Peptides against a protein of PDB entry 2AKA. Designs and how they scored, part 2

Target 1, 299 residues: chain A of PDB entry 2AKA
Amino acid sequence: MEDLIPLVNRLQDAFSAIGQNADLDLPQIAVVGGQSAGKSSVLENFVGRDFLPRGSGIVTRRPLVLQLVNSTTEYAEFLHCKGKKFTDFEEVRLEIEAETDRVTGTNKGISPVPINLRVYSPHVLNLTLVDLPGMTKVPVGDQPPDIEFQIRDMLMQFVTKENCLILAVSPANSDLANSDALKIAKEVDPQGQRTIGVITKLDLMDEGTDARDVLENKLLPLRRGYIGVVNRSQKDIDGKKDITAALAAERKFFLSHPSYRHLADRMGTPYLQKVLNQQLTNHIRDTLPGLRNKLQSQL

## One batch from the design tools (peptide; aimed at target 1 A14 N293)

Design b1_p8_5_s1 (made by RFdiffusion4, then SolubleMPNN; from b1_p8_5, 4 letters changed)
Fold by OpenDDE base, seed 2:
Structure b1_p8_5_s1 (fold): chain B 299 residues (1-299), chain A 8 residues (1-8)
Amino acid sequence: as target 1 above (299 residues)
Amino acid sequence: KEEILSIL
């Protein structure tokens, strides 16, 4: 059986090369969430490396098409610099920052033009995600006063597409009824057919509170459900805490927590990665025949 | 478009 995710990766690369990113509804997963919701940490946990820009405010300022490919080797490649293999993931981070700044300038503006990054690793499942800028209400630095709407408009270019799945990342230590991710998902997917909920920061909830009802899909039902994760703290990131150790701590968290113990086998980053691989593979299988027919009719 | 169809 052909690897359907690598097939879509070739389609994404081909469309990026011709500048026609807007016209084809490719089966993909868009990652949405507020600033500091933990999106970048979830993606880095899949790779097992620190490689995404970090900081306060809007960090992701261009869509990042992150193509994870299971391989015996570990390296990264950018579509904009073909043939350069990155083995130092700090250099990957620096390249993302440089390529972002090259297009957006130093004003911390945003651009809808994707960065295409492929990561080969023995530690990943085949998975493609589109990391999108974090939703924000407050402009920082030289950002335009309408930056909130610019971000929303950029996100809408992805999440309104019928073949786009939505990875809605929400922090548990904030009011989930006010989740920017779940709000935008509900706007474009009112029946919850395309949305996968990720609940971060479960370890940062107040004592005596839990997200059990959310994780059990009882509060805001999604057909594809919710998966809880525990990311490294900023202190752990700054201290270069090993991601493998963090994943072990995440497993321990779910197993030891009275409210989550019964869900522990359906929680955490490794389970999320598996679910996303399966969901994307199935979604590609379901959508590719229609996409092929559409393309054939346009010839 | 033809190249894209050849991928499918």
Scores: peptide ipSAE 0.256, ipTM 0.882, DockQ to the pose 0.683
OpenDDE base, seeds 1, 3, 4, 5: peptide ipSAE 0.242, 0.241, 0.245, 0.248; ipTM 0.875, 0.878, 0.877, 0.879

Design b1_p8_5_s2 (made by RFdiffusion4, then SolubleMPNN; from b1_p8_5, 3 letters changed)
Fold by OpenDDE base, seed 2:
Formats: C-alpha cells, structure tokens, sequence
Structure b1_p8_5_s2 (fold): chain B 299 residues (1-299), chain A 8 residues (1-8)
C-alpha cells in the first residue's frame, strides 16, 4: 500500500519550494483553536518531545507544516535548512523561534508563510498537520490592533479549502458554545463533514461537571466525532515531566473517570494519533484522483 | 513541473 501521507509531503515540499502554497487544495489537516486551547501540547504529545515555542500570548505566529514520519531514527529537518539534522529538540524549538522572528520581526506579528518541519521518529505514525496561530482577541506587545482579524484571515486561507480537514481544539474547562475552534469550523464546515473535534483540559473541569455529551457527539454533532485528551499541565512541562508518563496518566484519567470510562478506548493522544493517520490516509485516497487531474490541467 | 508530475 503506497504511503499516501509521504506522497502528499513530497507535494507540499515541492509546492513550498516554488512559492505556490496558497493555490493548491492539498489534502491536509489544519489545527485550529483559541490561544492556550492546548494545540501545541497535542502536537508535542504526538512526537513525545518538547519542541514547540512556549509562552504567554500568540506563540505560533506562522503556519507550521508538521510532517511526522515513522522511522527507526529520531531527528528533525526543516525545509529551509535542508541537510541539517536536528537531534536536540530544544534546538528545533530555537530554530522555529528564530525562523519565525526572521520573517515576522520582533513585533510579534504574524506571517502566512509556512515553516515546514519534518520529524522522523519511532514513536509517531505518519501524519501531517498544519499548526495555525491561536485565535485571540487581545493584541500583545507591538501586535497590530487588528491581530484577531489577521489570524482569522490566515486560518481562513487553510480551512476554506475543500480538501482541508479541520482539527478543532477546544478546552473542556471553557464554554464549548464559545469555542473559537468550533465556531470557525462551523462557519466553513456547517454540516461538520471536515471537522474532527479535540477536547483538551478534561482534567481541569469543575467537580460534578463533565464533557460526556460532547465526547458522545450529542451536543454539536461532527461526522468525524470528538476525541478527548489530557495534556501535561504547565507545571509538568516546566518540570520536564516525561511525555510517556503523561500518556500513562491520561489513560488512567479516562479509565478512572465515571463519565468517560466507557469511552476510554476511543480517547487519549495515542487514539487521536491513530484516528488522524487513518482519516488523513483515507482523505488523501479519496481526493488524490481529483487532485491529480487538477494538477495535470494546471501544470 | 516535471518533479511534481513524477510524484503523482
């Protein structure tokens, strides 16, 4: 069976090299969510490494095309510095920060120009995600007063594409009806055909409350459903808590929780990774014939 | 162009 995700990765790299990123509706998954919704933590949990910029405010300021590739070796490569293998994931973080600042300047502005990062790891499934800037209403530092709209417009460049799947990341400890992720997803995917819901911070819900109805797809139905995850706390991240230990704690959380125990086999980061791999693979298979015809006619 | 077509 042809590795369809690596095939699309080669297309992404080729289109990035020619500057035509905006016009091609490649089958991909865009990650959307409010600031501090837990997007970066979900991606780091897939890799099993701390490698994304952290901080207060808008951390992701450029689209990050994260290409996960299952491999016997563990290293990262950037498209902008081909041939440099990163084995220290702190250096990966620093390179993302430096490359972001090189393009956006020091004003904490945003740029629609993607960073392309490939991570080879024995701990990942083949999966490509586009991490997008977190939606925010409050400009920080020297950010323009219209930063909310600039972020929204950037997200719309991805999520309006028919072949774009949407990973909508929403925190459970906030009103889901006000989820920025689900709101933007509903705007561009009103029938919930392209959207996968991720519910983070389930461990931070008030006692006596749960997200069961959401996770059971009863509140805001998505064809692709919802997956709950438990990320490391900021204290756990700062304390360099091992991601493997955090994944074990996540499994224990779902198994021990009265409202989620019956869902536990369809929850958590490992299940999410598997579902995303399958969904993306199937989506590529379904879209590739049409894409091939389109590319042959446009080239 | 040729590289992209070779991927497909």
Amino acid sequence: as target 1 above (299 residues)
Amino acid sequence: KDEILSIL
Scores: peptide ipSAE 0.244, ipTM 0.889, DockQ to the pose 0.726
OpenDDE base, seeds 1, 3, 4, 5: peptide ipSAE 0.228, 0.232, 0.227, 0.237; ipTM 0.883, 0.885, 0.885, 0.887; seed 1 fails the geometry check

Design b1_p8_5_s3 (made by RFdiffusion4, then SolubleMPNN; from b1_p8_5, 3 letters changed)
Fold by OpenDDE base, seed 2:
Structure b1_p8_5_s3 (fold): chain B 299 residues (1-299), chain A 8 residues (1-8)
Amino acid sequence: as target 1 above (299 residues)
Amino acid sequence: SDEILSIL
């Protein structure tokens, strides 16, 4: 089977190197969600490592092109520092922070210039995601008062592209009808053809409430459906709770929950990773002929 | 250009 995801990764790297990232409709998955929706936790659960910046407010301030590559070895590499292998994922976090601050300054501003991070791991499927800044309405610190619109405009540069799939991350313990992720997805994908719903914080829902209708694709139908996940709590993250143990707890949650037990085999982080790998692979296969023709006509 | 074409 052709390694289509690695092929697109090479294209992404080449286009990043020439600064033409904005002009190509590469098959990709953009990750969108409100602040604290659990986006970073989902990505870290895929890697099985803590490596993303943490904090209150806007954590991701540049697009992060996260290229997961299945490998016998575990290390990370940045496109901006080729040849440096990171084996300590805390150093990966620090490099993301430093490279973000180098471009945005100390004002916690945003930049549309991507950080390209490749993670080799035996624990990942081949998967590329573009993590985007969390949607917010409240400027933090010395952020510009229009930061909400700056974030929105930056997200729109990605999600309006026809070959962009949208991973819409929404917390279950908030009004899903008001989900920033689902709103922006519906704006650019009215028919729900490009959107994959992720529902986080299912473990934090009020007793006697559930997201069954959402997860069964009955409330806001998406062609690609919804996948529920249970992330580590902030306490678990601060306590450095092992992600493997958290994944086992997630499985137990779905199996033991009366409303979700029947869905349990189509829920959780491992299933999400598998679905994203398959959907991205298929999407690349479907779009690559058209992309080749377009590139050959432009080059 | 040549590098991109070599990937395709």
Scores: peptide ipSAE 0.217, ipTM 0.882, DockQ to the pose 0.717
OpenDDE base, seeds 1, 3, 4, 5: peptide ipSAE 0.210, 0.212, 0.204, 0.207; ipTM 0.880, 0.879, 0.877, 0.876

Design b1_p8_5_s4 (made by RFdiffusion4, then SolubleMPNN; from b1_p8_5, 4 letters changed)
Fold by OpenDDE base, seed 2:
Structure b1_p8_5_s4 (fold): chain B 299 residues (1-299), chain A 8 residues (1-8)
Amino acid sequence: as target 1 above (299 residues)
Amino acid sequence: SEEILSIL
């Protein structure tokens, strides 16, 4: 079976190298969500490493094209520093921070210029995600007062593309009707054809409340449905809690919860990875013929 | 463009 995701990764790298990121509607998954929605934690749970910038406010200030590649080896590579293999994921985090600051400055705003990061790991499925800045209403530090609109405009550059799938990350412990992720997804995908819902922080919901109706696709139906996940707490992250242990705790959470037990086999980070791999692979298969035709017509 | 087509 053709490695369609690695094929698209090569296309992404080629387009990034020529600066023509805007012209081709490549099949991709854009990750959207409010600040602190748990996007970074979901991505780190896929890798099984702490490698993303952490902090309060806008952490992601540039699009991060995260290319996960199943491999017998574990290392990371950046497109901007080809040939340098990172085996320490703290150094990966530092490189993301440094490369972000090089372009945006410290807290000076956002840039639409992607960072391309490839992670080889035995613990990942082939999967490419575009992590986007978290939606916010409140500027922090020296951020421009219009930062909310700048973020929105950046997100729209990705999510308006017909071949862009949307991973809408929403925290369960907040009003899901007011989810920034689901709002923006509904604006550009009103029929819910391109959107995959991720519900985080299910473990932080008040006693006697649950997100069952959301997870059962009854509240805001998406063709691709919803997947609940349980991320490490900030305390667990600060304490360097092992992600493998966190994944076991996530499984236990769903199995033990009265409202989610019947869904447990269709929940959690490992299931999400599998679904995203399959969805992206199928989406690439469906879109590639059209992309080939478009490219040929431009020659 | 040619390099991109060679990938496809």
Scores: peptide ipSAE 0.214, ipTM 0.878, DockQ to the pose 0.694
OpenDDE base, seeds 1, 3, 4, 5: peptide ipSAE 0.205, 0.203, 0.204, 0.199; ipTM 0.873, 0.874, 0.874, 0.870

Design b1_p8_6 (made by RFdiffusion4)
Pose (drawn by RFdiffusion4):
Structure b1_p8_6 (pose): chain A 299 residues (1-299), chain P 8 residues (1-8)
Amino acid sequence: as target 1 above (299 residues)
Amino acid sequence: SVLDILPS
């Protein structure tokens, strides 16, 4: 049903101003990743436009409920900017930065108050993700020292919930067994039943190595599987993001890599969008029947 | 109002 994701989108809008309640549990996907995993690039490749804040370290300082709606037209709207239509995605980035600073005292700390961004685009499938602060150790920023713990605690508020699917994002050019995202997913989902793995930067692996065993779901098995992507950034004449060329380059990469050609049809951003749309829809279908009665008791 | 989003 093309209606399930939109229905939950209304619920997320309604609960955007309702503070943390450990019992409230909507079916949704939380994006979890270490700060080196490239999780912003994954989202920007879904949208086909750069729109997320840039900076060293943390990019998301408040949870971003990103609701992608397939559309013939292309624009964005924030729940906190009633009626305004954003057509220039640079302005979308600037609004994320401004609304975040409006809330965060220190210009580097975090807040649990969500920003609700809806993007209508021909480049996207109907899909909703909640992007969360990336994990890191060295609080190299400017307040606070326990920032690692504040981030982990915020992530746990989301992912300890049973209806929260986990999109664990890890770079291929690292020790995947030591992935911050996969580790935290294992702490709350030991059976790997509600974690979807994403492996980024496959084109940056050392010469003569590959991530075939993980992509084939053999080395670190997850019921919902792994999807690999690459960010082969292409810019148009104006120096701006060209998503059609970037997706073609990604497709060329998987078709030409001897370790991945046999999986190419199950790799890449278009496939990842398809998988997330499907899994999120089925998950909502599964949880919606008991939802209304459960919510009443939990509020 | 939240419960009104869902059918009874």

Design b1_p8_6_s1 (made by RFdiffusion4, then SolubleMPNN; from b1_p8_6, 5 letters changed)
Fold by OpenDDE base, seed 2:
Structure b1_p8_6_s1 (fold): chain B 299 residues (1-299), chain A 8 residues (1-8)
Amino acid sequence: as target 1 above (299 residues)
Amino acid sequence: DILSLLPA
């Protein structure tokens, strides 16, 4: 079986190098969600490392094209500094912050210019995600008052594309009906054909409540369904709790929860990663012929 | 040539 995801990675790199990324409808998964919805935690759980910027407010301020590549070695590389291998993931975090600040300045503004990060790891499946800034209504620092709309416009550049799958990340401890992620997904994908729902913070729901109906795809049906995950708490992150241990705790959570135990084999971060790998692979297979034809007609 | 990256 051809490694279709690495193939698309090479295409992404090539298009980024020529600055024509905006006009190409590459098969990809865009990650959307409100601030603090748990997007960064989901991505870090895939890698098994803490490597994303942390903080209050808008943390992701540029699109992050995160290319996960299964490998016998573990290191990261940025497209903007080719040949430099990062083995310390704290340095990866610092480089993301530095590169973000280099373009946006220190005013916490946003830029639509992607950062391209490739992570080689034995702990990942081949998977490419485009992490997008978290949707917010409240400007922080020196952000412009219209930052909400700037973020929205940036997201729309990705999620409106026909070949873009949408990973909609919503916290369970908030009203799902008001989910920023599902709202934007519904706007651009009204039939729920391109959207994968991720429900975070299931462990933080009020006693006596659960997200069973959502996870069973009964409340807001998506063709690609919903997957629940349990991320590390902020305390666990600050305490540098091992992600492997957190994944075990996540499994235990689903197995032990009366509302979720019957779904446990179709929940959790490892399952999510597998599903995304499969869906992206299949999506690439389905879209590449059309993409080739389009490119040939333009060239 | 970006087309060379795409399968035939």
Scores: peptide ipSAE 0.105, ipTM 0.853, DockQ to the pose 0.690
OpenDDE base, seeds 1, 3, 4, 5: peptide ipSAE 0.092, 0.091, 0.081, 0.092; ipTM 0.845, 0.846, 0.837, 0.847

Design b1_p8_6_s2 (made by RFdiffusion4, then SolubleMPNN; from b1_p8_6 with V2I)
Fold by OpenDDE base, seed 2:
Structure b1_p8_6_s2 (fold): chain B 299 residues (1-299), chain A 8 residues (1-8)
Amino acid sequence: as target 1 above (299 residues)
Amino acid sequence: SILDILPS
């Protein structure tokens, strides 16, 4: 079987090199969610490494095209510094921060220009995600007062595209009806055809409450459904708790929870990775013929 | 060419 995800990665790299990313409707998954919704934790759990910028407020300030590639080796490469292999993922984090600051300055502004990061690892499935800035209403630092709308406009450049799947990340310990992720997804995908729901922070819900109805796709139905995950706590992250151990704890959480036990095999980060890999692969297969025709007519 | 990346 042809590796369709790596194929699209080559397309992404090529289009990034010519600065035409915004105009192309490539089959991709855009990750959306409010600040602190757990997006970064989900992505780091996929890689099994701490490599994303951390902090309060807007952490992701440029789109991050994260290309995960299953490999016998483990290292990262940036498109903006080809040939440099990063084996220390702290250096990966620092490079993301440096490259972000280089373009946006020190005022914590945002830029629509993507950072392209490829991670080779034996611990990942082939998967490409576009991590987008977290939606916020509160400017931080020297950000302009309209930063909320700037972020929204940036997100819309991705999620309005027909071939863009949307990974909507929502925390369970917040009002799900007011989820920024689900709101924006509903706006651009009213029939719920392109949206995959991720529910984080299930372990932080009030006693006696659960997200069963959501996870069973009964409350806000999405064709592609919902997947619950349990991320490391901030304390665990600060303490550099091993992600492998966290994944085991996540499995235990779902198995031991009365409301989620029956769903446990369709929950958790490993399952999410598999689903995303499969859905992206299938989506690429379905969209590539049309994309080829479109490109052929435009080039 | 970008088209060369795409399968026939």
Scores: peptide ipSAE 0.189, ipTM 0.879, DockQ to the pose 0.804
OpenDDE base, seeds 1, 3, 4, 5: peptide ipSAE 0.168, 0.170, 0.155, 0.175; ipTM 0.873, 0.872, 0.865, 0.873

Design b1_p8_6_s3 (made by RFdiffusion4, then SolubleMPNN; from b1_p8_6, 4 letters changed)
Fold by OpenDDE base, seed 2:
Structure b1_p8_6_s3 (fold): chain B 299 residues (1-299), chain A 8 residues (1-8)
Amino acid sequence: as target 1 above (299 residues)
Amino acid sequence: SILSLLPA
């Protein structure tokens, strides 16, 4: 069977090269969530490397088309600098920052122009995600006062598309009823057909509280359900704690927690990767015939 | 052609 995710990656690259990204509803997963919801940490946990910009406020300021490709080798490539292989993931981080600043300037503004990053790794499943800027209420630095709406408008360009799946990332230590991710998902997917819920920061919930009802899909039902994850703490990131060790700690967390033990085999970053790979593959299979017909009628 | 990338 043909690898459908790599096929869509070639389509994404081709459309990016011709500037026609807006006209084709490609099957994709858009990652949405508030600032500090843990989106970047989830993506880095997939790769097993620290490679995304870090900081306070809006970190992701351009859409990042992250193409994960299972390979025997480990390296990254950007579409904007073809042929350059990055083996140092710190250099990947620096290139994302430099390429972001090249387009947005130093004012911490946003741009809808994607960065296309492909990561080859033996530690990943084939998976493509579009990381989007974190939703915020407060401008930082020289950001325009309407930055909240600019971010929202950018997100809407992706999440309103019928073939866009939504990875809604919400922190458990905040009011889930007020989750920016779940709000925007419900706005564009009121029946919860395209949305996958990710609940982060389960380890940071107050003693005596849990997200069991959410994770069991009983509170805000999504057809595709919810997956809980435990990311590295900021202290662990600053201390360069190994992601492999963090994944082991995540597994231990779910197994040892009385509210989550029964769900442990359907929780955590490795399970999330598997589910996303499967869901994206199936979604591509379901949508490609219609996409082919549409494209053929336009050519 | 982009169409050639799509399976038949």
Scores: peptide ipSAE 0.125, ipTM 0.862, DockQ to the pose 0.725
OpenDDE base, seeds 1, 3, 4, 5: peptide ipSAE 0.110, 0.104, 0.093, 0.065; ipTM 0.855, 0.853, 0.846, 0.820; seeds 1, 4 fail the geometry check

Design b1_p8_6_s4 (made by RFdiffusion4, then SolubleMPNN; from b1_p8_6, 4 letters changed)
Fold by OpenDDE base, seed 2:
Structure b1_p8_6_s4 (fold): chain B 299 residues (1-299), chain A 8 residues (1-8)
Amino acid sequence: as target 1 above (299 residues)
Amino acid sequence: DILSLLPS
């Protein structure tokens, strides 16, 4: 089988180098969600490392093209500093912060210019995600009062593209009907063809409530369905709880929960990784012929 | 040539 995801990674790198990212409809998965919806935790769970900026408010302020590559070695590389291998993922976090600040300044502004990060790891499946800034209504720091709309406009540059799949991350402990992720997904994908739902914070739902109907794809149907996950708590993150242990706890959560036990084999971070890998691979296979034709006509 | 990266 062809390594289609690595192929698209090379395309992404090439287009980033020429500054043409915004004009290309590459097959990709854009990650969308409100602030604190759990996006960063999901991505870190994929890698098995703490490497994303943390904090309150808008943490992700530039698109992060996260290219996960299965490898016998574990290290990270940035496109903006080729040849430098990062083996300390704290340094990866610091580099993301530094590179973000270099472009946006210290005012917590946003930029549509992506950061390209490749992570080689034996613990990942081949998977590329574009992590986007969390949707918010409240400016922080010296952000302009219209930051909400700036973020929205940035997201729209990605999610409106026909070849963009949407990973819509919504917390279960909030009103799902008002999910920022699902709202924006519904706006650009009204038939639910390109959207994959991720439901986080299932462990934080009020006693006696559950998201079974959502996870069974009965409430707000998506062709690609919903996958529930349980992320580490902020306390666990601060305490540097091992992600492997957290993944085991996640499995236990689904197996032991009366409302989710029957879904347990189709829930959790490892399953999500597999699904995303498969869906992205298939999506690339389906879209590459058309992309080639389009590029050939434009070049 | 970006096209060279794409399969035929």
Scores: peptide ipSAE 0.110, ipTM 0.861, DockQ to the pose 0.747
OpenDDE base, seeds 1, 3, 4, 5: peptide ipSAE 0.097, 0.095, 0.083, 0.097; ipTM 0.854, 0.852, 0.843, 0.855

Design b1_p8_7 (made by RFdiffusion4)
Pose (drawn by RFdiffusion4):
Structure b1_p8_7 (pose): chain A 299 residues (1-299), chain P 8 residues (1-8)
Amino acid sequence: as target 1 above (299 residues)
Amino acid sequence: SILDIVPE
C-alpha cells in the first residue's frame, strides 16, 4: 500500500514535539554510521542534490527525520517552517544549519529535538529515514569531551526500540568487522533481524581486494542483507551535483568490476531505494495492526 | 488528535 509510509509520516510529524518516552515505538528506519562511513553521500544520492551541512566531523547534530516523497515536482519543506517551499537545496542546507544552531548552545554539541524535512522529488521513492549523529572517538571539535557518549546514548534511544529498523552504514575501505555501525547494531539486534547493511566507498578498496563476501551476505550475515553503493560524484557545467551522471557512473562500476558484476542488479542507489521502500512498507504493515491500542497505553 | 491518525 502506497499509503503506509505517508500514514507513519503523519505520526512522526505529530510526535516531533513530544519529548523522549522510552515506550513510544513507531515503525521507522534509523541511519547509523561512523563519521567516516559517508552516510551523507548515501542520502544526497537519494535526493540527487547536495543539501546536508558540510564540515569536519559531525554533519547531523539533531535527528533529521527525512521524508522522501516521489513527486513530479521538486521542492522541500520543514515542519518548523510552516507553508514555506524550498526549491534551492542550498537554502535547505542553510536552514538545517540555522535551525540546529538555534537550538544547540555550543556550535558543535547535539540535541534530541528533531528537524522534520520532507522532500518531494522525481529522483526519490516514497521512503522515510531518521538520520542520526555519526559516531566518533576523538572529540576533536569544541565541546563536549564526552561527546562520543552523548552521541552513542542518543543513538541507543532510537535503536534499542523494537520497531526501529537499523540502516547500518560502513565504508568498504576499512575493517568491516570493526564497523561502528555494525557493532552497535549487534549490541541491540544480536540476531541481525532488523539491521539492513549498506557498504559505501567500494571503489576505494585496496588494489586486489573486494567486499564480495560481505555483499553476498556470507561473512557478517544479516537477515535483511547488504547493499553496496559508490559515490562517483559528477558535476554539471555550473559545478553542481549531476545525479543522472553519478548514477550511471555507479552502474558502470558494478557492471565492470569482476567481483561484483553478477550482483550489479542488487547494488547501487536505485536498488537501495527500492529495498528500503519495500522493507519499510512491509514493516509498517506488520506493526500497524497493534499500533493504535499500544500508543494509547504508552503516551 | 494523534490517535485519529491511526485507524481503529

Design b1_p8_7_s1 (made by RFdiffusion4, then SolubleMPNN; from b1_p8_7, 4 letters changed)
Fold by OpenDDE base, seed 2:
Structure b1_p8_7_s1 (fold): chain B 299 residues (1-299), chain A 8 residues (1-8)
Amino acid sequence: as target 1 above (299 residues)
Amino acid sequence: SILSLLPA
């Protein structure tokens, strides 16, 4: 069977090269969530490397088309600098920052122009995600006062598309009823057909509280359900704690927690990767015939 | 052609 995710990656690259990204509803997963919801940490946990910009406020300021490709080798490539292989993931981080600043300037503004990053790794499943800027209420630095709406408008360009799946990332230590991710998902997917819920920061919930009802899909039902994850703490990131060790700690967390033990085999970053790979593959299979017909009628 | 990338 043909690898459908790599096929869509070639389509994404081709459309990016011709500037026609807006006209084709490609099957994709858009990652949405508030600032500090843990989106970047989830993506880095997939790769097993620290490679995304870090900081306070809006970190992701351009859409990042992250193409994960299972390979025997480990390296990254950007579409904007073809042929350059990055083996140092710190250099990947620096290139994302430099390429972001090249387009947005130093004012911490946003741009809808994607960065296309492909990561080859033996530690990943084939998976493509579009990381989007974190939703915020407060401008930082020289950001325009309407930055909240600019971010929202950018997100809407992706999440309103019928073939866009939504990875809604919400922190458990905040009011889930007020989750920016779940709000925007419900706005564009009121029946919860395209949305996958990710609940982060389960380890940071107050003693005596849990997200069991959410994770069991009983509170805000999504057809595709919810997956809980435990990311590295900021202290662990600053201390360069190994992601492999963090994944082991995540597994231990779910197994040892009385509210989550029964769900442990359907929780955590490795399970999330598997589910996303499967869901994206199936979604591509379901949508490609219609996409082919549409494209053929336009050519 | 982009169409050639799509399976038949």
Scores: peptide ipSAE 0.125, ipTM 0.862, DockQ to the pose 0.720
OpenDDE base, seeds 1, 3, 4, 5: peptide ipSAE 0.110, 0.104, 0.093, 0.065; ipTM 0.855, 0.853, 0.846, 0.820; seeds 1, 4 fail the geometry check

